# Peptides against a protein of PDB entry 4HTP: the designs that were tried, part 7

Target 1, 231 residues: chain A of PDB entry 4HTP
Amino acid sequence: SQTVASHVPFADLCSTLERIQKSKGRAEKIRHFREFLDSWRKFHDALHKNHKDVTDSFYPAMRLILPQLERERMAYGIKETMLAKLYIELLNLPRDGKDALKLLNYRTPTGTHGDAGDFAMIAYFVLKPRCLQKGSLTIQQVNDLLDSIASNNSAKRKDLIKKSLLQLITQSSALEQKWLIRMIIKDLKLGVSQQTIFSVFHNDAAELHNVTTDLEKVCRQLHDPSVGLSD

## One batch from the design tools (peptide; made by RFdiffusion4, then SolubleMPNN)

Design b1_p8_7_s2 (from b1_p8_7, 4 letters changed)
Fold by OpenDDE base, seed 5:
Structure b1_p8_7_s2 (fold): chain B 231 residues (1-231), chain A 8 residues (1-8)
Amino acid sequence: as target 1 above (231 residues)
Amino acid sequence: MLSLEEML
């Protein structure tokens, strides 16, 4: 079955997240999220106009925006050090070179950017001159690859984890990889609270999530912003 | 240094 997530480029989500992060005010952050959400809902209505009772929802995007609330996937088993080593290998960076050392020592301030402790930002600057300008992955494809990583981590299939990571990396821009890293590490640094995200999504979303702890149910049951829990 | 583009 066709889903909205199968049509939405991962780049579009990343661009939205980037705008949210760069916005200083809460109102501006909310605006960018709302614009993405409204576009998603509009596309959903168009895609499913002839189909009733679809299970498609904002869930594929929401689980990437709120990765700390993920309950369907098991742990990825991926840390910053693993990613650093992977990038050094993949990009053939000299191990004693400036860029390799930046990745490995991401917690230490190395420059004026103040990006110390944010591995994703360090990775972004290393990747920017070396990556594709535009990625090719949809949100669904990203989720499929992340599912594969989690499953293979549980099964202790390290080679298959690497394969899926390589597929993600080779089909993503530097900006997309920055956000992908943050999704995997489960720290987006958006500067907007979970409560705010839920409130923008639906008035009843926070309450339903507090009761069910099921992000998919929240997204499905509260897909229509005009239909409440009691309706 | 290999670019990601070169790996495709």
Scores: peptide ipSAE 0.006, ipTM 0.481, DockQ to the pose 0.029
Fold by OpenDDE base, seed 3:
Structure b1_p8_7_s2 (fold): chain B 231 residues (1-231), chain A 8 residues (1-8)
Amino acid sequence: as target 1 above (231 residues)
Amino acid sequence: MLSLEEML
């Protein structure tokens, strides 16, 4: 069955997240998120205009925006050090070179951007001159690859984890990889709270999530912003 | 520089 996530480029989500991060005020951050959400709902209505009973929802995007609330996937088993080593290998970076050392020692200030402790930002600057300008992945494809990583981590299949990571990396821009890393590490640094994200999504979203702890259920039941829990 | 896709 067709889903909104199978049509929305991952680049569009990443561009929205980048706008939110760069926005200084809460109101502007909320505006960017609302615009993306409204566009998603509009596309959903158009895609499913002849089908009333669909399970499709904002969940594929929401689970990437609030990765700390992920409960369907098991742990990825991926840390910054693993990603650093993978990038050094994949990019054929000199082991004692500046860029390899930046990735491995990402917690140490490098004096240029003040990005100490933010591995995703360090990776972005290393990747920017070396990666595609535009990625090709949809939100659905990103989620499928992340599902594969989690499943293979549980099965201790390191070779298959590496394969899925390579697919993510080779089909993504530097900007998309910055956000993908933050999704995997479960820290987006948007400067907006979980409560704010839920409040923009639906007035009853925070309450339903507090009771169910089920992000997919929240996205399905509260898909229409005009239909409340008591309705 | 070659993209990752071009390198693999």
Scores: peptide ipSAE 0.007, ipTM 0.472, DockQ to the pose 0.030
Fold by OpenDDE base, seed 2:
Structure b1_p8_7_s2 (fold): chain B 231 residues (1-231), chain A 8 residues (1-8)
Amino acid sequence: as target 1 above (231 residues)
Amino acid sequence: MLSLEEML
C-alpha cells in the first residue's frame, strides 16, 4: 500500500526543520511545523480518499522530528567520531588537512564559525562545496536505511552499516546530511520542546504518549485533529 | 543543556 512518507522528499522535512531552527520566536517555529503537518494531512486525505481503514500516519516524520522517543528501532551505534572518519574516507580528505581536523576535533573552536561542539554544523560546511544541492531520498527511504543500520548494529555487521550510511550520504545534500546527523545523534536543537510539538500535532498527544510511550500509536490514533481520545 | 526556548 502507498504511504505519504513514500511520496514526501526528505529534503522537504529538512527545509522545514531548518526554518524552525532559524526562527527566533515560538510562534514562528510553531507556524513552520504546522504548515508541514497540514500539508502532510492534506496529502494523506488525497492519497487515501478511497480507503477508510489505513494504518498510514504522520509517524514516519514524527520519529525523525522526535528521535529521542524512538522505541521501534534499536540503537544505531554511531557516534560523531565514526562519522568523521567515514566522511574523511568518503570525501578523500587529507588526514592532516584543515577539514579532516575540523571533523575529528569538532569540540575545539576553530575560530571560523561559532559551531564548536556541534558536529552536524561542522559537517555541513565541509559537505556544502562537495555535495549535490538536492537529495533524492524520500522520508520512507531514510527510515528504511536507518532501520537497516539499527538491525545491522545489533547483528555487529559493520560492513553493512557502512553500506547503508554511504547510501544515505551519497543521495543527500549537505543540508539533509546536517539534519540526518542530528537525527542519528538524537539532538535536533530546534528550540521548541517535545510538548509543543505534541500540542501542535493534537491536543491529546502528550497525554496519550505519557500513558503508552508509543509514538506510532499516538500518530495513528490522533491522526485527525478533530477526533479526541474520548471519541 | 536545553535553551529556555527548547523548554517551551
Scores: peptide ipSAE 0.000, ipTM 0.396, DockQ to the pose 0.026
Fold by OpenDDE base, seed 1:
Structure b1_p8_7_s2 (fold): chain B 231 residues (1-231), chain A 8 residues (1-8)
Amino acid sequence: as target 1 above (231 residues)
Amino acid sequence: MLSLEEML
């Protein structure tokens, strides 16, 4: 079945997240998220114009924006050190070279940017001169690949985990990879709370999530911002 | 957790 997520580029989500992160005030952060969400809902309405009982929702995006609330997908089994080693191999970085050492020692303050401890930012700067300027993945494809990683981690199929990671990496810009890393590590550093995200999504979202702990259910039941829990 | 070395 057609979903909004199958049509929305992952790049669009990442650009939104980047704008949110760069915005200083809460109001501006909210504006950027709202613009993305409104666009998503409009696209949903257009895509499903003749279909009343669709299960499609904002869930594919929401689970990437709030990855710490993920309950459907099992653990990836991926840490920064693993990603560092993967990038070193993939980019053919000298192991004793500056960029390899930056990735491996990401916790050590290096240089003027103050990016110590933020692996995703360190990776971004290493990747920027080496990667595609524009990615090709949709939100659906990203989720499919992440599902594959989690499933294969559970099954201890290391080779297949690597394969899916390589697909994510090779089809993503440096900016998209920055955000993908943060999604995998489950720390987006947006500067807005979970409650703020829920509040923008729907007034009843936080309450429903607190009761159900089911992010998909929240996104489906509260898809329409004008229809509340009591309706 | 699987190490990347084991995946390579």
Scores: peptide ipSAE 0.020, ipTM 0.578, DockQ to the pose 0.017; fails the geometry check

Design b1_p8_7_s3 (from b1_p8_7, 4 letters changed)
Fold by OpenDDE base, seed 5:
Structure b1_p8_7_s3 (fold): chain B 231 residues (1-231), chain A 8 residues (1-8)
Amino acid sequence: as target 1 above (231 residues)
Amino acid sequence: VLSLDKML
């Protein structure tokens, strides 16, 4: 069955997240999220116009926006150091070179950008001159690859984890990879709370999540902003 | 404008 996530470029989500992060005020952050959500819902309605009983929802995007609430897939087993080593290998960076050392020592301030401790930002600047300008992955494909990584981590198949990571990396822009890294590490640094994200999504979302702790259920049951939990 | 809006 067709899903909204199978049509939405991962780049669109990343661009939205980038706008949210760059926005200074709460209101502007909310606006960017709302615009993405409204577009998603509009597309959902068009895609499923003749199919009322679909399980499709905002869940594929929501689980990437709130990765700390992910419960369906198990741990990735991926840390910044692993990603650093992977990038050094993939990009053929000299191990003693400036860029390799930046990735490995991401916690130490090496520059004026104040990006110390944010591996994703450090990676972004290393990747920007080296990566594709436009990625090709959909949100569905990203989730499929992340599912693969989690599954293979549980199975201790390191080679297959690397394969999926390479697919993610080679099909993504530097900006997309910045956000992908943050999704994997589970720290988006959006500057907006979980409560705010839920409140924008649906008035009852925070309450339902507090009871169920099931992000998919929240997204499915509260897909329509006009239909309440008690309805 | 999100690419989604262009796909409709």
Scores: peptide ipSAE 0.118, ipTM 0.839, DockQ to the pose 0.811
Fold by OpenDDE base, seed 1:
Structure b1_p8_7_s3 (fold): chain B 231 residues (1-231), chain A 8 residues (1-8)
Amino acid sequence: as target 1 above (231 residues)
Amino acid sequence: VLSLDKML
């Protein structure tokens, strides 16, 4: 069965998240999320026009937007230090160079940007002059690779984890990698609450999630904003 | 404009 996520570029989600983060007001943040969601729903309706009974939903995107609520895949076993070492290796950065030291010592203030403690932002600036301008991954492909990482972490297959990470990195822009890192570390720093995201998605989403703790069920059962939980 | 809007 075809999914919306198989057609949506990961870049589109990352651009939306970037807009949300840069927005100062709650209303503007909500608008950017709503625009992405509405576009997704519109595409869903077009893709599934002749197939009313589908299991496809916003879940592939929602689990990346609210990675703290992920329950389907297990832990990645990835920390900032591991990513730092991987980037140093992949980018062939001098170990004693400024960029390598920035990645390794991301918690210490270095330079004028005030990004101390935000590994993803430090990585972004290191990556920007060195990586692709546009990524090639869809949301489905990103989720497939993340599933692989989690599965291989459980199986203690470090080589396969590295392989999937390299695929994510080499097929992503600096901006996409910034957000991917935040998804893996499970801290998006959007400036909007989980409750706000659920409220924009569906009026009953927060309630259903509180009962089920199942993000996929929330996305499937409340796919239509006009159909309530009690309907 | 999202790429999704152009794919419809």
Scores: peptide ipSAE 0.121, ipTM 0.840, DockQ to the pose 0.939
Fold by OpenDDE base, seed 3:
Structure b1_p8_7_s3 (fold): chain B 231 residues (1-231), chain A 8 residues (1-8)
Amino acid sequence: as target 1 above (231 residues)
Amino acid sequence: VLSLDKML
């Protein structure tokens, strides 16, 4: 069965996240998230018009927006240092060059952008002049690759982890990679709380999540904003 | 306008 996530470009999610991050006020941040969510729900209704009781939901996007709540896939086993080394290799960066050193020493201020400690931002500036301008991955494809990484980490297959990471990287823009890194590291820096995200999604979402700790169940049961948990 | 809105 087709899912909404199989049709939504990963770039659209990343653009939304970028708008949220750049917005100063809480209300503006909420508006951007709501617009994406409403668009998703409308597409869901159209895609599944003739099919009732589908299991498809906002979960594929929600698990990327709230990656710290991921419970379905195991740990990736990926840290900033591993990504730094991978980028140096893939981009053929001189090991003693400025960009390689920025990636490896991402915690040290470079004096240029004030992005010390934010590996994803440092990576973005290194990638921007070197990678493709538009990615080709859907949200489903991103999740499939992340599932592969987690599975192969559990199996200690480093070669296959690298293969999936390379596929993610080579099919993503610098902006998409910035957000992908933040999803893997589980820190999006959106400037809105988990509670706010849940409240915008559904009035009962926070309560259901507090009881079940199951993000997919929350997204599936509370897919319709007009249908409450007690209904 | 999101890409999704154009795909409907």
Scores: peptide ipSAE 0.108, ipTM 0.833, DockQ to the pose 0.952
Fold by OpenDDE base, seed 4:
Structure b1_p8_7_s3 (fold): chain B 231 residues (1-231), chain A 8 residues (1-8)
Amino acid sequence: as target 1 above (231 residues)
Amino acid sequence: VLSLDKML
C-alpha cells in the first residue's frame, strides 16, 4: 500500500530541517515544523480518503526528526570515522589533502566556519562542490536504505552496508547528506527540544511516548491533533 | 511551498 512517505521527497524534509536550524527564535522553528506537519497530514487525508483503517502515519518522518528515539531499527554501526573514510574513498580525496584531513580531524578543524565537532557540517562543505544539486530519494526510500544498513550491520555484512550507503550518497544532494549524517549519528542540532517537537505534533504526544517509548504508536494513535488519548 | 502541497 502507498504511504505518504513514498510520495514525499527527502529533500522536502531536509529543507524543512534546514529552515528550522537556521531560524533563530523558537516560534519560527515551530512554524517551519508545523508547516511540514500540516502538509503531511493534508496529504495523508487526500491519499487515504477512501481508506479509514490505515496504519500510515507521520512515523517515517518522525523517526528521522527524532532519530535518538528509534527503537525499531537496530544500530547502524556507523560512526564519523567510518563515514570519513568512506567519503575519502568515494570522492577519491588525497589522504594528505585538505578535505580528507578535514573529515578525519573533524573535531578540531582549522576552518573559518566554526564547525568543530560537527562532522555533518564539515562533510557538507566537502560535498557541496562535488555532489549532485538535487536528490531523488523519497522519505520511504531513505528509511528502506537505513533499514538495510541496520539489518546488514546486525548480519555483519559490511559489503552490503557500503552498498546501501553508496546508494544514499549517490542519490542525495550535499544538503541531504548533511542531514542523513545527522540522522545516522542521531544528533540533528535543530535547536528545538524533543518536547517541543512532540508538543507541536500533538498535545498528548510526550505523555504517550513517556509511557510507551514507541514512536510509531505515538504517531499512529495521535495522528489527528483533535483526537486525544482519552477519546 | 513544499512539493507535498503541489501534490494535493
Scores: peptide ipSAE 0.106, ipTM 0.837, DockQ to the pose 0.953

Design b1_p8_8_s1 (from b1_p8_8, 5 letters changed)
Fold by OpenDDE base, seed 2:
Structure b1_p8_8_s1 (fold): chain B 231 residues (1-231), chain A 8 residues (1-8)
Amino acid sequence: as target 1 above (231 residues)
Amino acid sequence: SSLDALLA
């Protein structure tokens, strides 16, 4: 069956996340998330107008926004050091060059930018002049690739892990890769709590998640903001 | 947004 995620560009999610991160106040952060969510729901209604019994939900996006709550997908087995080495190879960066050293020594900032320990930000600045301006992946495609990575990690197929990572990287902008890295590392640094995200999604979302610990169930059962748990 | 364009 068709899904909303198969139509939504990953770039749209990343742009929303970027706006949230850059917003200073809680209210502005919430507004940006709400706007994305509302658009998603509207598209869902249009896409599934003649199909009332669908399992499609906000889950494909939610699991990327709250990656620390992921339970379906196994561990990626990817750390910053692995990504650093991959980028050095892929971008053909001189190993003794400034950019390669920045990636490898991301915990020890050499510059005044204060980005110490934030690998995603360091990667962003290295990638910005070197990668596509606009990515081509949908949210579904990103999730499919992440599923492949997790599955192949479990199977210890390093070659296939690399293949999927290369596909993610080569089809993504610098901004998209910044957020993708944060999703993989499971730290988005949005400046809003999990509780806030749930509260915006649905009034009963936090409660249902607390009981079930199942993010997909939360998204599916509470798809309609007007229908509560007790209904 | 491209998402909004899909709704149009």
Scores: peptide ipSAE 0.032, ipTM 0.719, DockQ to the pose 0.908
Fold by OpenDDE base, seed 5:
Structure b1_p8_8_s1 (fold): chain B 231 residues (1-231), chain A 8 residues (1-8)
Amino acid sequence: as target 1 above (231 residues)
Amino acid sequence: SSLDALLA
């Protein structure tokens, strides 16, 4: 069966996250998230108009927005240093060059942007002049690739991990990769709390998650904002 | 958004 995630470009999620991050006020951050969520729900209703018994939900997006709550995938086994080395190799950056050193020493402030300690931002600026302007991956495809990475990490198949990472990278813009990195590292730096995300998603979401710790169940059971836990 | 375009 078709899922919403199979139709939603990963770029759309990343653009939303970018807007959230750039927004200073809580209300504005919430607005951007709500707009994305509302669009998702509307698309869900249209896609599944003739199919009431579906398990499709916001889960594919939610698990990328709240990656620290991921429980289905095993660990990726990927750290910033690994990504730095991968990018140096993939982009054929001189190892002693400025950009390679920025990636490897991402914790040291070298620029005017104040991005010290944020590997994803460092990577973004390195990637921006070198990568595609528009990615081609859907949210489902991103999740499939991340599943592959986690599975292959468990299996200690480094070659296959690299393969999946390369697929992610080569089909993503610099902006998409910035957010992908943050998803993998599990730190989005949105400036909005988990509680806020849940509260916007559904009034009962935080409670259900506190009990079940199952993000998929939360997304599935509380897919309709008008239907509560007691209903 | 592309989603909005798909819904239109």
Scores: peptide ipSAE 0.031, ipTM 0.718, DockQ to the pose 0.937
Fold by OpenDDE base, seed 4:
Structure b1_p8_8_s1 (fold): chain B 231 residues (1-231), chain A 8 residues (1-8)
Amino acid sequence: as target 1 above (231 residues)
Amino acid sequence: SSLDALLA
């Protein structure tokens, strides 16, 4: 069966997240999220026009936007230090070089951007001049790779974890990698609360999530903003 | 780029 996530470029989500992060006002942040969500719902309706009983929903995107609420896949077992080492290896960065040290010592201010403690931002600036490859992943593919990472972490298959990470990295722009890192670390720094995200998604979303703690169920049951929990 | 080299 077709899913919206299989058609939506991951770059579109990342660009939306970037716009949200850069927006100063709450209203502007909400607008960017709403526009993405509305587009998703419209595409869903078009894609599933002839199919009334589908399980497809905003869940594939929502679980990336609210990664701290992920309950389906197990832990990735990935921390900033692991990613730093991976990038150093992948990019063949000199160990004592400026960029390698920036990645390893990401908590210490080393540059003018004031990104200390934000590994994803530090990685972005290291990657930007080194990553010219245009991103090609869909949201579905990103989730598949993240599922693979979590599964292989549980299976203690470090080699396969690395393989999936390399696929994510090599098929993503620097900006997409910035957001991938934040999704893996589970800190997007959007400047908008979980409650706000839920409220924009559906008026009953926060309530349903509070009861079920099931993000997929929330996205599926409340896919239509005009249909409430009591409907 | 370093990443491009991996894809080549």
Scores: peptide ipSAE 0.013, ipTM 0.468, DockQ to the pose 0.029
Fold by OpenDDE base, seed 3:
Structure b1_p8_8_s1 (fold): chain B 231 residues (1-231), chain A 8 residues (1-8)
Amino acid sequence: as target 1 above (231 residues)
Amino acid sequence: SSLDALLA
C-alpha cells in the first residue's frame, strides 16, 4: 500500500529540523514544523483521495521527530563511540589524524565552534567535505533501515547492523547524517518542547499520548486536526 | 518544497 513516507525525501525532514534548530523564537520554530505538517497532510489527502479508512498517518515522521517516545522498535545498541569507529573505518581516516581524534574525543573542546559534547555536529564537519551533497533516502527507507538495526541488535547480528548503517551513511548527505545520528541517540536539540510538537499536531495529542503512550495511535486517531477525541 | 512539487 502507498504511504506518504514512501514519497517524502528524508532530506525534506532534515531541512525542516535544521530550520527549527536555527530559529531563535518559539513562534518561528512552530511555523517551520507547521509548514512541514501541513504539506504532509495535503499530500496524504491527495495520495489517498479515493481510499477511505487508510492506516497511513504522520507516524513515520513523528517517531523520528520525537525518537525518545519510540516504543515499537527495540534499542539500537549504538553509541557515539561505535559511530566514531565506524566513520574512521569507512572514511579511511588516519588513526592519529585530526578528524579521527575529533570523533573519538568529541566531548573535549577542540575548536572555536563550541560543539564539544555534540557528536552529531562533530561528525557533520568531518563528513561535509567527504559525503554526497544530496541524499536519496525516503522517510520510509530510513525507518526500514532503523527497524533492521533494532531487530539485528536484538538478534546480536553485528554484521547486519553494520550493513544497514553503511546503507544509511552512503546514501545520505552530511546534514542528513547529522540528524540521523541525533535520531539514533534520541536527542534532536530542537529547542522546542514535546508538548509544543504535540500541540501543533493536534489539540488532543498530548492528552491521548499521556493515556496510551502510543505514538502511532496518537498520529492515526488524531490525523485530522478538526476531529477531536470526543468526536 | 519537494512535497509541494509532488502535489503540482
Scores: peptide ipSAE 0.030, ipTM 0.720, DockQ to the pose 0.952

Design b1_p8_8_s2 (from b1_p8_8, 4 letters changed)
Fold by OpenDDE base, seed 4:
Structure b1_p8_8_s2 (fold): chain B 231 residues (1-231), chain A 8 residues (1-8)
Amino acid sequence: as target 1 above (231 residues)
Amino acid sequence: SSLDELLA
């Protein structure tokens, strides 16, 4: 069955996250998230107008927004160092060059942007002038590829992990890759708390998550903001 | 947003 996630470009999520990150005030951050969520729910209603018992929910997006709460997908086994080496290889960066060193030594301040310690930002600036491809992935496709990575990590299939990573990278803009990296590393740096995200999603979301620790269940049961946990 | 376009 078709899902909302199969229709929503990953770029749309990333642009929303970017707006949230750039917003200084909590209210503005919340507004951007709410707008995305409302659009998602509206699309859901339209897509599933004739289907009352669907399992489709905001979960595909929520698990990318709150990647630290992921429980369905196993560990990726990917760290910043691995990504650095991958990008150096993929982009054919000189090993002793400025950009390669920036990626490898991302914890050390080397530039004017003050992004030391944020690998995703370092990667973004390296990728921005080099990524010519337009992002084409949907949220569903991103999740499928991430599932593949986790599965192959469990199976110790490094070659297949690399293959899936390359698919993600080659079909993503620099901005999308910035956020993808943060999702993999599980640190989005949005400047808004998990509790705030849950609060905006549904008034009972934090409570249900605290009890179940099941993000999908939270998204499905509390899909309708007007229907409470006790309803 | 492109999502809004999908709703149109």
Scores: peptide ipSAE 0.027, ipTM 0.700, DockQ to the pose 0.905
Fold by OpenDDE base, seed 2:
Structure b1_p8_8_s2 (fold): chain B 231 residues (1-231), chain A 8 residues (1-8)
Amino acid sequence: as target 1 above (231 residues)
Amino acid sequence: SSLDELLA
């Protein structure tokens, strides 16, 4: 399908999220998000210049930025322990080795990076010397794979879940996997509130979401920042 | 960014 998400590398979203997380001030965090959003909207306008009434919107990105608000996709059934075991297997880490133990005991402080309790950060440092420097997935492809995981979780097809996870992992950099993990676990730790994200997206976004609880509807109806709910 | 390149 001809969507913005089919053209935008997942790496670009992850780089934006990384910049947001590293920024200390609220204003700087907002700026990074706004820049990504503005670029997305510009690309949308160019891509759909000759097409009216498209359903394409920022939704594919927004649902990854605000994964706690996901209502379309069912539960993944994935926790940190499962991911730890998967990485140990995939990376062929020695069971009693330092890296395997870090992943399995991610809640225990190791004294090195202060990342205790943050599985995604621990995974990042294990993955960094072992995986691709640049990923190849688009935002659409990431969402397709996540859809597959959720569907197969509902169907209790563990083998197919593993297959989709392997596709995600093998086609992603360490940084992309850090953020992918946080999306799956549904905790991005950006340092900005949901309200702030909505406010930057559209002045009426928070209100519409409060009424509908439908993130896709919010993104579609309020795609144009100059068109309000009452228009 | 890659996105910016797509817009150029």
Scores: peptide ipSAE 0.027, ipTM 0.707, DockQ to the pose 0.794
Fold by OpenDDE base, seed 3:
Structure b1_p8_8_s2 (fold): chain B 231 residues (1-231), chain A 8 residues (1-8)
Amino acid sequence: as target 1 above (231 residues)
Amino acid sequence: SSLDELLA
């Protein structure tokens, strides 16, 4: 069966996250998230108009927005140092060059952007002049590749992990890769709390998550904002 | 948004 995630470009999620991050006020951050969510729900209703009992939900997007709550996938086994080395290899960066050193020493201030300690931002500036302007992946495809990475990490198949990472990288813009890195490292730096995200999604979402710790159940059971836990 | 175009 078709899912909303199979139709939504990963770029659309990333652009929403970028708008949220750049917004200064809580109200504006909430507005951007709400607009994305409302569009998703509208598309869901249209896609599943003739199918009343579907398991499709906001879960594919929510698990990328709140990656620290991921429980279905095992650990990726990926750290910033691994990504740095991969980018140096893939982009054929000189080992003693400025960009390679920025990636490897991302915690040390270089004085240009003040992004010390934020590997995703360092990577973004290295990738921006070198990567595609527009990515081609859907949210479903991104999740499938992340599932592959987690599974292969558990199986200790380093070559297959690299293959999936290369597919993610080569089919993503610099902006999409910035957010993908933050999803893998599980730190989005949105400036909005987990509780706020849940409250915008559904009034009962925080409570249900506190009891079940199951993000997919939260997204399925509370898909309709007008239907509560007690209905 | 691209989503709005898909609904259209």
Scores: peptide ipSAE 0.029, ipTM 0.709, DockQ to the pose 0.825
Fold by OpenDDE base, seed 5:
Structure b1_p8_8_s2 (fold): chain B 231 residues (1-231), chain A 8 residues (1-8)
Amino acid sequence: as target 1 above (231 residues)
Amino acid sequence: SSLDELLA
């Protein structure tokens, strides 16, 4: 009944994504993703050693890595400006202060980093000196909270949306929040294509996704890299 | 941190 995602720290995914983003070459980017994936599959095999016909797969991670392909949960209804205001409130930043203005005017940041238009990066630097060093959320917990946000957005329950966001934020490091923001906004800026991600995951993944447009089905049916669609 | 640590 357990899932891999219930055991994998969200921090591990974020650190992998960070390594991918920082890598300059395609090969190095692929290596980091492959290492994470291989570890996931290894853990899956160990976790489910005595269980047949499990539905557990890489899907909980894949849907965070390729958030633009998300079809199960509805829209979050969250934009950068909303997050900026939330952080200003949560961190008790002066409204006319430097950090508050950085968040609100993230499109034209001042400084040497050159992070114009990247809200997540701006947020990271504001959060880094203020947030906890180590997050406590698993990938499953992150997905559960994101599901809650989407559901409550549909139900127009802004109070509950805020509640879930606060839970995400208060249990995440600055680095984790950077990536969480990018997942919510659906732009990870990894520097690798969707095709590359699928190709590393499974040789038949791109084809199956093209036909089904179902990311969970892709992850479940092609969980074993040695078993193809025709098998 | 690595997922391999979870297997120990």
Scores: peptide ipSAE 0.029, ipTM 0.705, DockQ to the pose 0.812

